# Designs tried in a protein design run: peptides against a protein of PDB entry 2Q3Z. Part 50

Target 1, 272 residues: chain A of PDB entry 2Q3Z
Amino acid sequence: YVLTQQGFIYQGSAKFIKNIPWNFGQFEDGILDICLILLDVNPKFLKNAGRDCSRRSSPVYVGRVVSGMVNCNDDQGVLLGRWDNNYGDGVSPMSWIGSVDILRRWKNHGCQRVKYGQCWVFAAVACTVLRCLGIPTRVVTNYNSAHDQNSNLLIEYFRNEFGEIQGDKSEMIWNFHCWVESWMTRPDLQPGYEGWQALDPTPQEKSEGTYCCGPVPVRAIKEGDLSTKYDAPFVFAEVNADVVDWIQQDDGSVHKSINRSLIVGLKISTKS
Target 2, 254 residues: chain A of PDB entry 2Q3Z as posed
Amino acid sequence: YVLTQQGFIYQGSAKFIKNIPWNFGQFQDGILDICLILLDVNPKFLKNAGRDCSRRSSPVYVGRVGSGMVNCNDDQGVLLGRWDNNYGDGVSPMSWIGSVDILRRWKNHGCQRVKYGQCWVFAAVACTVLRCLGIPTRVVTNYNSAHDSNLLIEYFRNSEMIWNFHCWVESWMTRPDLQPGYEGWQALDPTPQEKSEGTYCCGPVPVRAIKEGDLSTKYDAPFVFAEVNADVVDWIQKSINRSLIVGLKISTKS

## One batch from the design tools (peptide; aimed at target 1 Q118 S145 N175 F176)

Design b2_p23_7_s4 (made by RFdiffusion4, then SolubleMPNN; from b2_p23_7, 9 letters changed)
Fold by OpenDDE base, seed 3:
Structure b2_p23_7_s4 (fold): chain B 272 residues (1-272), chain A 23 residues (1-23)
Amino acid sequence: as target 1 above (272 residues)
Amino acid sequence: TLSDDELLLSQLPIGSLPSEYYL
């Protein structure tokens, strides 16, 4: 989790699981220095360097900073996400084979955002950075991963009388999604929440005004404690959201139906 | 159009895949 530099990232679908090799490369030349630069360009440092530095001993604080800085949303972060298969002005997310080249490109271009990433790229880079900073971290893949956009723990589809999905809104369930889990104590919480903490560097929803997510205790998610910092409802929904169909009839009436065929969440945690 | 490999190696809305992939 800290010492391993090579691993696998799981992709594909629940029924067709794929994996790719990934070089995390946390001990390669200059990578630690780049991770420190990442901390030194974060908005909290720029706002108050002394306060930011005083908090860097906290893996909770650092984890949250890293989750925000791995994406370029809101800051001088590392990666720009793109999902439309138009990557001609950058690098296809599928082309990356490790975190090292990404981080080096970012630093060498004056901390300019690297094009492009998707969830596993974000997660892998975050994993590298966190490992560099001494935080045990692993990449996690969740199949049929929900993206709850309105904080109601539901994925809601609106359908016409023929069962056809209405609206131009993108579906809120990914074939797979990747994030990281980091091992840390949680002195900011009640006892018992030490252990694996979920962090999500893919820009999906804002947390306290910034595209970041976590850390939230994996235990809290398993136990359904949605009051736990940070972002427990969102992470819970990724793995546990219910799917609801709102079916409009010809008379204008709306029928609520629980979609039992769409099962959200199948999480795979890596061993390294 | 995505190849079969690209479908499995890209993060996509489930609706972009055959139902057999996620049901």
Scores: peptide ipSAE 0.499, ipTM 0.921, DockQ to the pose 0.575
OpenDDE base, seeds 1, 2, 4, 5: peptide ipSAE 0.025, 0.027, 0.381, 0.028; ipTM 0.673, 0.670, 0.852, 0.682; seed 1 fails the geometry check

Design b2_p23_8 (made by RFdiffusion4)
Pose (drawn by RFdiffusion4):
Structure b2_p23_8 (pose): chain A 254 residues (1-148, 151-160, 170-248, 256-272), chain P 23 residues (1-23)
Amino acid sequence: as target 2 above (254 residues)
Amino acid sequence: IEFLNDTEPDDDATDMPTNEIPP
């Protein structure tokens, strides 16, 4: 989770899982410096640099900023999202085989967002950043499935959608800032929309808090709970509707 | 591969139309 520089990002569908190899490259030349630069341009550093550097004692703080800076609403984030099959301004999300070239591109262009990312690209870059800084991190994929004239599927078909698959990272740490027993894997989601409140979204939120439905636990627990849960009910006339099943075959490299 | 939640889909389940990757 710290030292291995290549891994797998799982894509495709719940029935046909694709394992896409990936070069996280966290110890390649210039990557650590780029990661320290990423911290020094984060909005909390601009607001109070002395405090920001002091808070870097915490993997909760750093994980939040690190993952949060990958797809940042501010112009100094690492990547820009796009899902309309129109990637001519820059580079397709399906092209990349690693996080390194994106990080280097980002540094060389005045810390301007690199076009383009999709959920697995953001998650992959977040893994590289956090692994470089020493926070044990893994990329995780969740699969969702539809069964087909449903209004539910139409509403979505025609960025908090429910996708065929969605990726995020999990990082390992204690949580002295929370009630006891929430140490371990924390979910961090660097996909784009920081929207409800706060400098960043989403996480870190303990995986256990998600499983337990303890959605008052910081940070951004409802956003992560929504990626692996959806409750759908019909009233033809009360009935459970399985036209949408969310939270299937959640996967990571062994 | 490791499954954190190894729940299988329904037999007749289909891919989501909101797939990020075009077919």

Design b2_p23_8_s1 (made by RFdiffusion4, then SolubleMPNN; from b2_p23_8 with I1M D10P D11E T14E I21V)
Fold by OpenDDE base, seed 1:
Structure b2_p23_8_s1 (fold): chain B 272 residues (1-272), chain A 23 residues (1-23)
Amino acid sequence: as target 1 above (272 residues)
Amino acid sequence: MEFLNDTEPPEDAEDMPTNEVPP
């Protein structure tokens, strides 16, 4: 994982799996230096450099910092997300073929946000950075990935009596979503939560006031231990949220129905 | 939730950063 510079990222849908080649390029010239700059411009370093540096020996701490710094939300992070198909003032997320160009652009423009990323771009850049820092990391794709906004572990749709969706879809199910898993010990948790930890650099929800996610033990998600830091409920919902239809009747009554036709979560890890 | 490709340890797991247990 740390040594692999080229790989594939899975995309598409559960029914139509696609992949793209990706150059992670963690050993290319200057990439390590850029990763160190990323750490040195993080809000925690800027607030207290000595405290931040003293914690960089922890892959848990570093992973959380990287998940926040790969996106440009709330900081001098690397990528600006965009999903509206209007990329004329930047680079289309679909045009990227590797992390190296993104990281070089970020550094060369004075750590200004690179336009634009989507989930796989965020994940791939995070993977490069974490690998550069010696943390074994892989990109993960989850098909039918839920975005729970209210931390209730549900994706809720409001429907009229005819079954038509009413109002804005605040919560959504992505056709696919990408994040990373990093291998680390978890001395901050009970024994048995070492191993793969999910980290999500895509700016979806705030964790402790910052757009970051994880690390959370993959085991905790698998076992349904939602008390486990960090962000277990959110990551759990991504892979296992229930879809609920709230059906409003003519009399104003609301009926709750579990939509069993929408299965959230089909997770694929990259093999390389 | 279906996990495809069980989470085997990476080959380079021994080279991963180590952290100390907080006192």
Scores: peptide ipSAE 0.034, ipTM 0.545, DockQ to the pose 0.036
OpenDDE base, seeds 2, 3, 4, 5: peptide ipSAE 0.009, 0.019, 0.025, 0.013; ipTM 0.448, 0.515, 0.528, 0.474; seed 5 fails the geometry check

Design b2_p23_8_s2 (made by RFdiffusion4, then SolubleMPNN; from b2_p23_8, 9 letters changed)
Fold by OpenDDE base, seed 2:
Structure b2_p23_8_s2 (fold): chain B 272 residues (1-272), chain A 23 residues (1-23)
Amino acid sequence: as target 1 above (272 residues)
Amino acid sequence: MEFLNDKEPPEDAEDMPNNQVPK
């Protein structure tokens, strides 16, 4: 998880699992220096360098910083996300074959955001950075991954009497979503939450005002301990959200239906 | 907000390797 520089990232759908090769390249020339630059341009460093540096011994702190800095939201982060198939002014997310080129481009252009990333690109770059910083990390793929926007652990769809989706479709399910899991102790939590921690660098929801997510113990998610920092409800929802259909009738009445045909979450952890 | 809008798949989202879809 630290030494592996090449691996595979799982993609596709639950029914049709695919993978792509990826060069993480955490030991390639200059990559460590770029990772250090990433830390030195983070908002916390810019606000108080001494305080930020004093906390870099904590993988919890560093993991959270990296989660925020891999995306360019709110800061001078690495990647700009885009999902609309309009990549002509940059590089298609599908064209990347490794983290090294992305990180080098970012640094060489004065820490200007690299266009473009999607979830696996964000996750892969985060994995590279975390590994480079000595934190054991793996990329994780979750199929039928929920994006809960209101922290109610539900994906809610509004439907008419014919079952057609109406109104806001902001809460949606990814065919697949990627994030990372990092191995660390959690001295900031009660005993027993050491081990794999989920971190999500894809900018989905703000955590404490920044587009970042985690670290949250994988154990806490498995046990349903949603009080565990950071962002346990969000990560829990990614893998466990219930889907609810609100069916509006012609008379204005609303019927709540639990969509049992849709199962959120099928997580695959990489072995590399 | 603008960034979240980029997560909404276009009409041809089925051709994208990663997309959010209502189910």
Scores: peptide ipSAE 0.026, ipTM 0.623, DockQ to the pose 0.086
OpenDDE base, seeds 1, 3, 4, 5: peptide ipSAE 0.025, 0.018, 0.024, 0.020; ipTM 0.612, 0.593, 0.539, 0.597; seeds 1, 5 fail the geometry check

Design b2_p23_8_s3 (made by RFdiffusion4, then SolubleMPNN; from b2_p23_8, 6 letters changed)
Fold by OpenDDE base, seed 5:
Structure b2_p23_8_s3 (fold): chain B 272 residues (1-272), chain A 23 residues (1-23)
Amino acid sequence: as target 1 above (272 residues)
Amino acid sequence: MEFLNDREPPEDAQDMPTNEVPP
């Protein structure tokens, strides 16, 4: 996990699983220096450098910082996300073959956001940074991944009497979504939550005012313990949300459709 | 796009024939 520099990232759909090769390159020249710069430009360092540095021995703290800094939302982070198929003023997310070029571009342009990333790019860069900092990390792909925006553990669609979806879909299910899992102890939690922790650097929802997610024990998600920090309900919903189709009638009444058969969540953890 | 992550289509559209060749 820490020593592997090349691997595969799983993509596609639950029915048609694909993968791409990826160069994580955490030991390539200058990458460690770039990872340290990433820590030194984070909002917590800028607010109080001494306090931030004193906490860098904690993989929990560092993991949360990296989750926030891999995206450029709210800070001088690495990547700008884009999903509208208009990438002419940057690099298409599909064109990247490794983390090294992304990190070098970010540093060489004065820590300006790199255009563009999607979930696997965010996850892969986070994996590189965390491995470079000595935290065992792997990329995870989840098929039929739910994005719950209101923390109700539901993905809700509204349809008219003809079955047509009404309004913009705020909540959604991705065909696939990628994040990372990092191995660490959790001295900030009750005993038994050491091991793999989920972290999501893709800017989906704010956690404590910043676009970041985790770390949350994979065990807590598996056992349904939503009280544990950080962001357990959100990560739980990604892998186990219920889908509800609401039918709105002309009289204003709302009825649940019984026809929804989509199963949320098929998680694949990589070895490298 | 082949590798683009996207919203899952509505159930009524999921089973529609596509021109994609399964791997």
Scores: peptide ipSAE 0.024, ipTM 0.572, DockQ to the pose 0.080
OpenDDE base, seeds 1, 2, 3, 4: peptide ipSAE 0.020, 0.019, 0.018, 0.026; ipTM 0.514, 0.562, 0.488, 0.512; seeds 1, 4 fail the geometry check

Design b2_p23_8_s4 (made by RFdiffusion4, then SolubleMPNN; from b2_p23_8, 8 letters changed)
Fold by OpenDDE base, seed 1:
Structure b2_p23_8_s4 (fold): chain B 272 residues (1-272), chain A 23 residues (1-23)
Amino acid sequence: as target 1 above (272 residues)
Amino acid sequence: MEFLDDREPPEDAEDMPTNLVPP
């Protein structure tokens, strides 16, 4: 994983899987320096450089910092997300072919946010940075990926008596979502949670006040251990949320129905 | 509760760009 500079990112839908070639380029000239700059402009460093630097020996700490810094939310992070198909004032997320150009643009413009990213771009840049820092990392694609916004492990749809969806679809199931998994020990957890850790650099929800996610043991997600730091409930919901239809009747009664036709979570990991 | 399914990437995956689309 650390040594792989070129790869593929999987996209599309569960029924129609697509991929794109991607240059991670973690060993290209200047990329390591850019990754170090990314660490040196993070909010924790700016607040207390000595404390931040003392913690950089922990892949858990570094992974969490990178997850937050790949997006530009709350900090001088790398990428601005956009999903409305209006990319005229930047680069379309679909136009990127590698992390190197993105990171170079970010650095060359004084650590100004690069326009624009979507999930696979965030994940790919995070993968490059983590690999560059010596953390084995892979991009993961999850099809039918849930975004739980209220931490109830449900994707909730409100429907009228005719089954028509009512209200704002705040919660959603993406056709696909990408994040990264990094291999690390977890000395901060009970034994057995070493190995692959999920990290999500796409700004979806705040974790401890910052748009970041993880690291959380993939094992914890598989076993349903939602008490495991970091952000186990959110990551669990991405891959295992139940879809609930709230059906409103004319009498004002509301019926809860589990929608079993919407299967959340089909994960594909990139091969090494 | 649904369970996480892991699968290997398909070798015949289409090389077509796509964007993230909400439901």
Scores: peptide ipSAE 0.034, ipTM 0.537, DockQ to the pose 0.140
OpenDDE base, seeds 2, 3, 4, 5: peptide ipSAE 0.032, 0.010, 0.012, 0.009; ipTM 0.552, 0.406, 0.470, 0.458; seeds 2, 5 fail the geometry check

## One batch from the design tools (peptide; aimed at target 1 N144 I155 F176 S261)

Design b2_p24_1 (made by RFdiffusion4)
Pose (drawn by RFdiffusion4):
Structure b2_p24_1 (pose): chain A 254 residues (1-148, 151-160, 170-248, 256-272), chain P 24 residues (1-24)
Amino acid sequence: as target 2 above (254 residues)
Amino acid sequence: EEIDWGALIPLSEEEEEELFEEEN
């Protein structure tokens, strides 16, 4: 979770899982410096640099800023999202085989966002950043499935959608800032829309808080709960509707 | 052309099989 520089990102579907190899490259030349630069351009550093550097004692603070800076609403984030099959301005999300070239591109262009990312690209870069800084991190994929004239599927078909698959990262740490018993894996989601409140979204939120439905736990628990849960009910006339099943075959490299 | 699985909404089993066959 810290030292291994290559891994797998799972894609495809719940039935046909694809294992895409990936070069996280967290110890490649210039990557650590780029990661320290990423921290020094974060909006909290601009607001209060002395406090920002002091808070870097916390993997909760750093994990939030690190993952949060990958797809940042501010112009100094690492990647720009796109899902319309129109990637001519730059580079397709399906093309990358690693996080390193994106990080180097980002540094060389005045810390401007690199076009383009999709959920697994953001998660892959977040893994590289956090593994470089020493926070144990893994990329995770969740699969969702439809069964087909449903209004539900139409509403979605035609960025908090429910996708065929969605990726995020999990980082290992204690949570002295929370009630006891929430140490361990924390979910961090660097996909784009920081929207409800706060400098960043989404996380870190304890995986246990998600499993337990304890959605008042910081940070951004409802956003992560929504990626692995969806409750759908029909009223033809009360009935459970399985036209959409969310939270299947959640996967990570062994 | 490659299939952009990441730009897709959830799929049925038939749609998944069809797109999997296109990859083969």

Design b2_p24_1_s1 (made by RFdiffusion4, then SolubleMPNN; from b2_p24_1, 8 letters changed)
Fold by OpenDDE base, seed 2:
Order: C-alpha cells, then structure tokens, then sequence
Structure b2_p24_1_s1 (fold): chain B 272 residues (1-272), chain A 24 residues (1-24)
C-alpha cells in the first residue's frame, strides 16, 4: 500500500470492467513537500495553525483534511471536477496518467486548482497524498455507485406510464465511482472500528459544511451502523442504496415500485 | 471528443459497450 508507487485503477462498468495504469509517485522528489503545503493551505490551518498542527498526529483528522483539500471546493484544493466533456481550457480527466504531474502543477501555479478531475483522479491524488503522509491507503472502485442527495438511502426515479424516466435526475447512479480506503485506528469511536476507513475526495455532498467525506469505518458500512462518523449514511448509500421508481399513471395516480433490476454497489479494492 | 468514463446510469447495454469500445 504505502510502498507501491505504480498501480491500476479500475474503471468501466459492472458489465465492462477495465483498468488504467496510474503512477501514484508518493516517493518522487518534492511530492512530500507538496503534501505538506496542501496541509498548510487548508482552511483549518489558516484559521488556527497551532490547533491544526496539533491534530496532524491523528490520521482521522488528516484523512478528513485531505479528502476536503484534494478537491478545490471551499478552499485552495488541488482539483476542479468537471463532467460535461468541455475540457478545452484545461486537461481532460482521461489524460492524466499519475498524481505527480497534478500535484506539481497545483504547486507551481501558486496552489491554483488544476483543471480537470473526475472520481478516479480525485481518489488517486488522495491516495498519493495519504501515502506520502504515512497512511496506508488504497483506491477503491464501486460499480453502480449511488449518489444519494437527500440522505434517505434511496435513489428515486420518476417514470411515466410507459416506464420512461421523467424530470430532472437529481439523484444518480454512476457506472463507477472511485474513492480511497485508509488504514487507521478510530480512538474517537467505540472499539472494533479500527481498520479500513472510507474517504471520498470527489465533491459530491457537503459534510459539516465542506465538500469532504469520511473517514468512516468499512466495518460500520458493512454492519449498517449509520450513526458512525463520518458520513456513514452517504457512504452506505453509495454501496447499498435501494432504487425506487415512482410511476405516474394516466389517471394521475402514482405507484411506488422497488426496482430490483438495478443493483447498487459492486466494490473492488486494489490489493497493491 | 474525450469519452467521459464517469457516466450516469441507467445506460443500455449497447451504450455501455460503446463507451467501453471507445476507450480501448
């Protein structure tokens, strides 16, 4: 985990799984220094440097800071996300082959956001940073990954009488989504939640007012303990959300149907 | 045009296959 500089990231769909090679490069020259700069430009440091520094011994604290700082939402973070195929004023997310170039570009341009990232780019950069900081980390891919926006653990579709999806798809399922899992103890939780913790640096939902996610124990997600900080309901929904169809009939009646054909969640963790 | 891999579903099997083929 910490020692692997080159690896693969899984992509595609559940039916058409693929991977790309990725250079994490956590031991390349200057990368650790860039990771330290990332910590020193985080909002918590800028607000109170002494308090922030005193907490950097906690992988829980650092993991949460990194998940927020890998995206440029709310702060001087590394990457700007974009999903509309309009990348002419930057670099296509698909063009990146490693974290090192991204981090160097970020630093060299005065900590200006790098254009552009998508989920695997965010996850890969987070993985590099966390590894640099001595936190064992791996990239995770989840196929049919749900994005629950209203914390109801459901993905809801509205359909007409013909079964066609109607309206704005506020809630969505990704063909795949990537995040990271980091190994840490959880002294801030009840015993038994040590081990792999999910962290999601892709700016999907705000957690405590910041686009960040986790750390949440993978065990808590597996056991359905949604009370566990941080962001257990959101991460649970990514891998376990139920899909509900609201079918409008010609008479104006609405029928609720559980969509059993859309199975959310197929998680693959990298072992490298 | 760059193919977006972060794609929203449901996609048809054909659409998924097309995305897969374009990236190979």
Amino acid sequence: as target 1 above (272 residues)
Amino acid sequence: EPIQWGQLIPLSDEEEEELYKKEL
Scores: peptide ipSAE 0.147, ipTM 0.762, DockQ to the pose 0.479
OpenDDE base, seeds 1, 3, 4, 5: peptide ipSAE 0.039, 0.050, 0.030, 0.037; ipTM 0.627, 0.729, 0.616, 0.627; seed 4 fails the geometry check

Design b2_p24_1_s2 (made by RFdiffusion4, then SolubleMPNN; from b2_p24_1, 9 letters changed)
Fold by OpenDDE base, seed 2:
Structure b2_p24_1_s2 (fold): chain B 272 residues (1-272), chain A 24 residues (1-24)
Amino acid sequence: as target 1 above (272 residues)
Amino acid sequence: SPIDWGQLIPLSDEEIEKLEKEEK
């Protein structure tokens, strides 16, 4: 998990699993230095350097910082996300073959955001950074991954009497989504939550005012402990959300259809 | 357009419906 520089990232769909080779390159020249720069430009450091540095011994703290800094939302982070297939003014997310080039570009251009990333790119860069910082980390892929925007553990669709979707789909289920799991103790939690922690650097929802996610114990998600920091409900929803259809009739009546089947979520962890 | 299996895309309504049927 720490030593593997070359690996694979799973993509595609649940029925058509694909993988791509990825160069994490955590031991390549200058990469550790770039990771340290990433820490030194984070908002918490800029606000209070002494406090930030004193907390860098905590993988929980560092993991959360890295989750926020891999995306450029709210800070001088590494990657700008884009999903509309308009990448002419940058690099297509599908073109990246490793984290090293991304990190070097970021640093070499004065910590300007690199265009562009999507979930696996964010996850892969986070994995590289966390590994550089000595935190065992792996990329995970979740197929049929839900994005819950209102923290109700539901993916809600509004439909008319003919079953046609009304309004914009704000919430969605992705064919796949990638994030990372990092191994760490959780002294900030009750005993038993040490081990793999989920961290999601893709800017999906704000956590405590910043586009970051986790760390949250994988065990907590598995056991349904939604009170566990950080961001347990969101991560839980990614893998376990229920789908709800709100069907509005012409007379104004509303029918709620709930699908509680395990449609959402099929998580695959990398072995590297 | 050619299917890019590496592309991140939301599931279509048809795909969701299919999944729902498969789980029943």
Scores: peptide ipSAE 0.300, ipTM 0.812, DockQ to the pose 0.248
OpenDDE base, seeds 1, 3, 4, 5: peptide ipSAE 0.128, 0.183, 0.208, 0.164; ipTM 0.685, 0.742, 0.753, 0.729; seed 4 fails the geometry check

Design b2_p24_1_s3 (made by RFdiffusion4, then SolubleMPNN; from b2_p24_1, 9 letters changed)
Fold by OpenDDE base, seed 2:
Structure b2_p24_1_s3 (fold): chain B 272 residues (1-272), chain A 24 residues (1-24)
Amino acid sequence: as target 1 above (272 residues)
Amino acid sequence: KPINWGQLIPLSDEEEEKLEELEK
């Protein structure tokens, strides 16, 4: 988890699982220095350097900072996400083979955001950074991963009596989504939540005003304890959201479709 | 070709198979 520089990231779909090789490269020359720069340009450091530095002994604090800084939303973060297949003014997310080139490009261009990333790229860079900072971290892939935007733990869509989708729904299910799990104690929580913590650096939803996510105990997610910080409901929904297919009749009546079973979540954790 | 995408409704097995065939 800390020593492995070469690994694999799972992709594809639940029915057609694939993987790609990835160079995390946490021990390559200059990478640790770049990770320290990442910390020194984060909004909390810029606001109060002394306070930020005093909190860097906490993997909880550092993990949350890193999850926010791997994306360029709200700050001088590393990667700009793009999913529209228009990558001509940058590098296609599918072209990356490791975290090292991304981090070096970011630093060498004055901490300018690197174009472009998607979930596995965000996760892989976060994994590299966290490992550099001494936090045991692994990339995880979740197939049929839900993006709950309204914090109701549901993915809802509406159809008319003819089966046509109604309304403007922005919630979605990814074919796959990647994030990281980091090993840490949680002195800020009740006993028993030490261990793997989920962190999601892909800019999906704001947490306390910043595009970041976690850390949240994997145990809390497994047990359904949604009161645990940070972002337990969102991470829970990624792996456990219920999908509701509503049929709307002309008379205004609404009923759940019983003809389709939709399953969210199939999580695979890497051993590297 | 994009390998990561989101949608409101999960693809059927048949649709996933078609996508897999297109990626070969």
Scores: peptide ipSAE 0.318, ipTM 0.805, DockQ to the pose 0.361
OpenDDE base, seeds 1, 3, 4, 5: peptide ipSAE 0.306, 0.034, 0.213, 0.222; ipTM 0.770, 0.592, 0.720, 0.739

Design b2_p24_1_s4 (made by RFdiffusion4, then SolubleMPNN; from b2_p24_1, 10 letters changed)
Fold by OpenDDE base, seed 3:
Structure b2_p24_1_s4 (fold): chain B 272 residues (1-272), chain A 24 residues (1-24)
Amino acid sequence: as target 1 above (272 residues)
Amino acid sequence: KPIEWGQLIPLSDEEEKKLEELEK
């Protein structure tokens, strides 16, 4: 998890799983230095360098910083996300084959955001950075990954009498979504939450005012402990949200139906 | 065939058609 430099990232859909090769390259020349620069340009360092540096011994702290800095939202982060298939002024997310080129481009252009990334690119870069910093990390893929926007653990669709979705989707499900899991102790939590921690660098929702997510114990998600920091409800919803259809009838009545065809969450963990 | 990028689901009929066109 720290030593592997090459691996695979799972993509596609639950029915048609595929993977791509990825070069994480955490030991390539200059990559560690770039990771250190990433830490030195984070908002917490800029606000109080001494305090930030004093906390870098904590993988919990560093993991959260990296989650925020891999995306360029709110800071001088690495990647700009884009999902509209208009990538002419940059590099298509589908074109990347490793983290090294992305990180080098970021650094060589004065820490300017790299265009463009999607979830697996964010996750892969985060994985590289965390590994560079000595934190065991793996990329995970979740098929039918829910994005709960209102913290109710539901994905809700409004439908007409024919079952057709009406209007803009208030909430959303990705065909697949990638994030990382990092191994760390959690002295800030009750005993038993050491181990794999979920971190999500894709800018989806703000956590304490910043587009970052985690770390949250994988165990907490599995056991449904939503009180544990950080961002347990959001991560829980990604893998466990229920899908509800609100079907409006001709008479104006509304029928609530549990959508059993859209099963949220099929998580695959990688070895590298 | 599986797509090579992230997309939201479920897709509308229109979105499905657009996706099919992009995958050709």
Scores: peptide ipSAE 0.286, ipTM 0.768, DockQ to the pose 0.315
OpenDDE base, seeds 1, 2, 4, 5: peptide ipSAE 0.138, 0.107, 0.123, 0.171; ipTM 0.651, 0.676, 0.656, 0.681; seed 4 fails the geometry check

Design b2_p24_2 (made by RFdiffusion4)
Pose (drawn by RFdiffusion4):
Structure b2_p24_2 (pose): chain A 254 residues (1-148, 151-160, 170-248, 256-272), chain P 24 residues (1-24)
Amino acid sequence: as target 2 above (254 residues)
Amino acid sequence: TLSTEPDDPAREELPVGHPDADLP
């Protein structure tokens, strides 16, 4: 979770899982410096640099800023999202085989966002950043499935959508800032929309808090709970509707 | 570093119910 520089990002579907190899490259030349630069351009550093550097004692703080800076609403984030099959301005999300070239591109262009990312690209870059800084991190994929004239499927078909698959990262740490017993894997989601409140979204939120439905636990628990849960009910006339099943075959490299 | 293979539609992140959401 710290030292291995290549891994797998799972894509495809719940029935046909694809394992896409990936070069996280967290110890390649210039990557650590780029990661320290990423921290020094984060908006909390601009607001109070002395405090920002002091808070870097915490993997909760750093995990939040690190993952949060990958797809940042501010112009100094690492990547720009796009899902319309129109990637001519830059580089397709399906092209990349690693996080390194993106990080180098980002540094070389005045810390401007690199076009383009999708959920697994953001998660892959977040993994590289956090593994470089020493926070044990893994990329995770969740699969969702539809069964087909449903209004539910139409509403979605035609960025908090429910996708065929969605990726995020999990990082390992204690949580002295929370009630006891929430140490361990924390979910961090670097996909775009920081929207409700706060500098960043989403996480870190303990995986256990998600499983337990304890959605008052910081940070951004409802956003992660929504990626692995959806409750759908019909009233033809009360009935459970399985036209959408969310939270299947959640996967990571062994 | 970039892949030399063309873009695989099965890797595109799609809304559920999309015709290409379950490509092998």

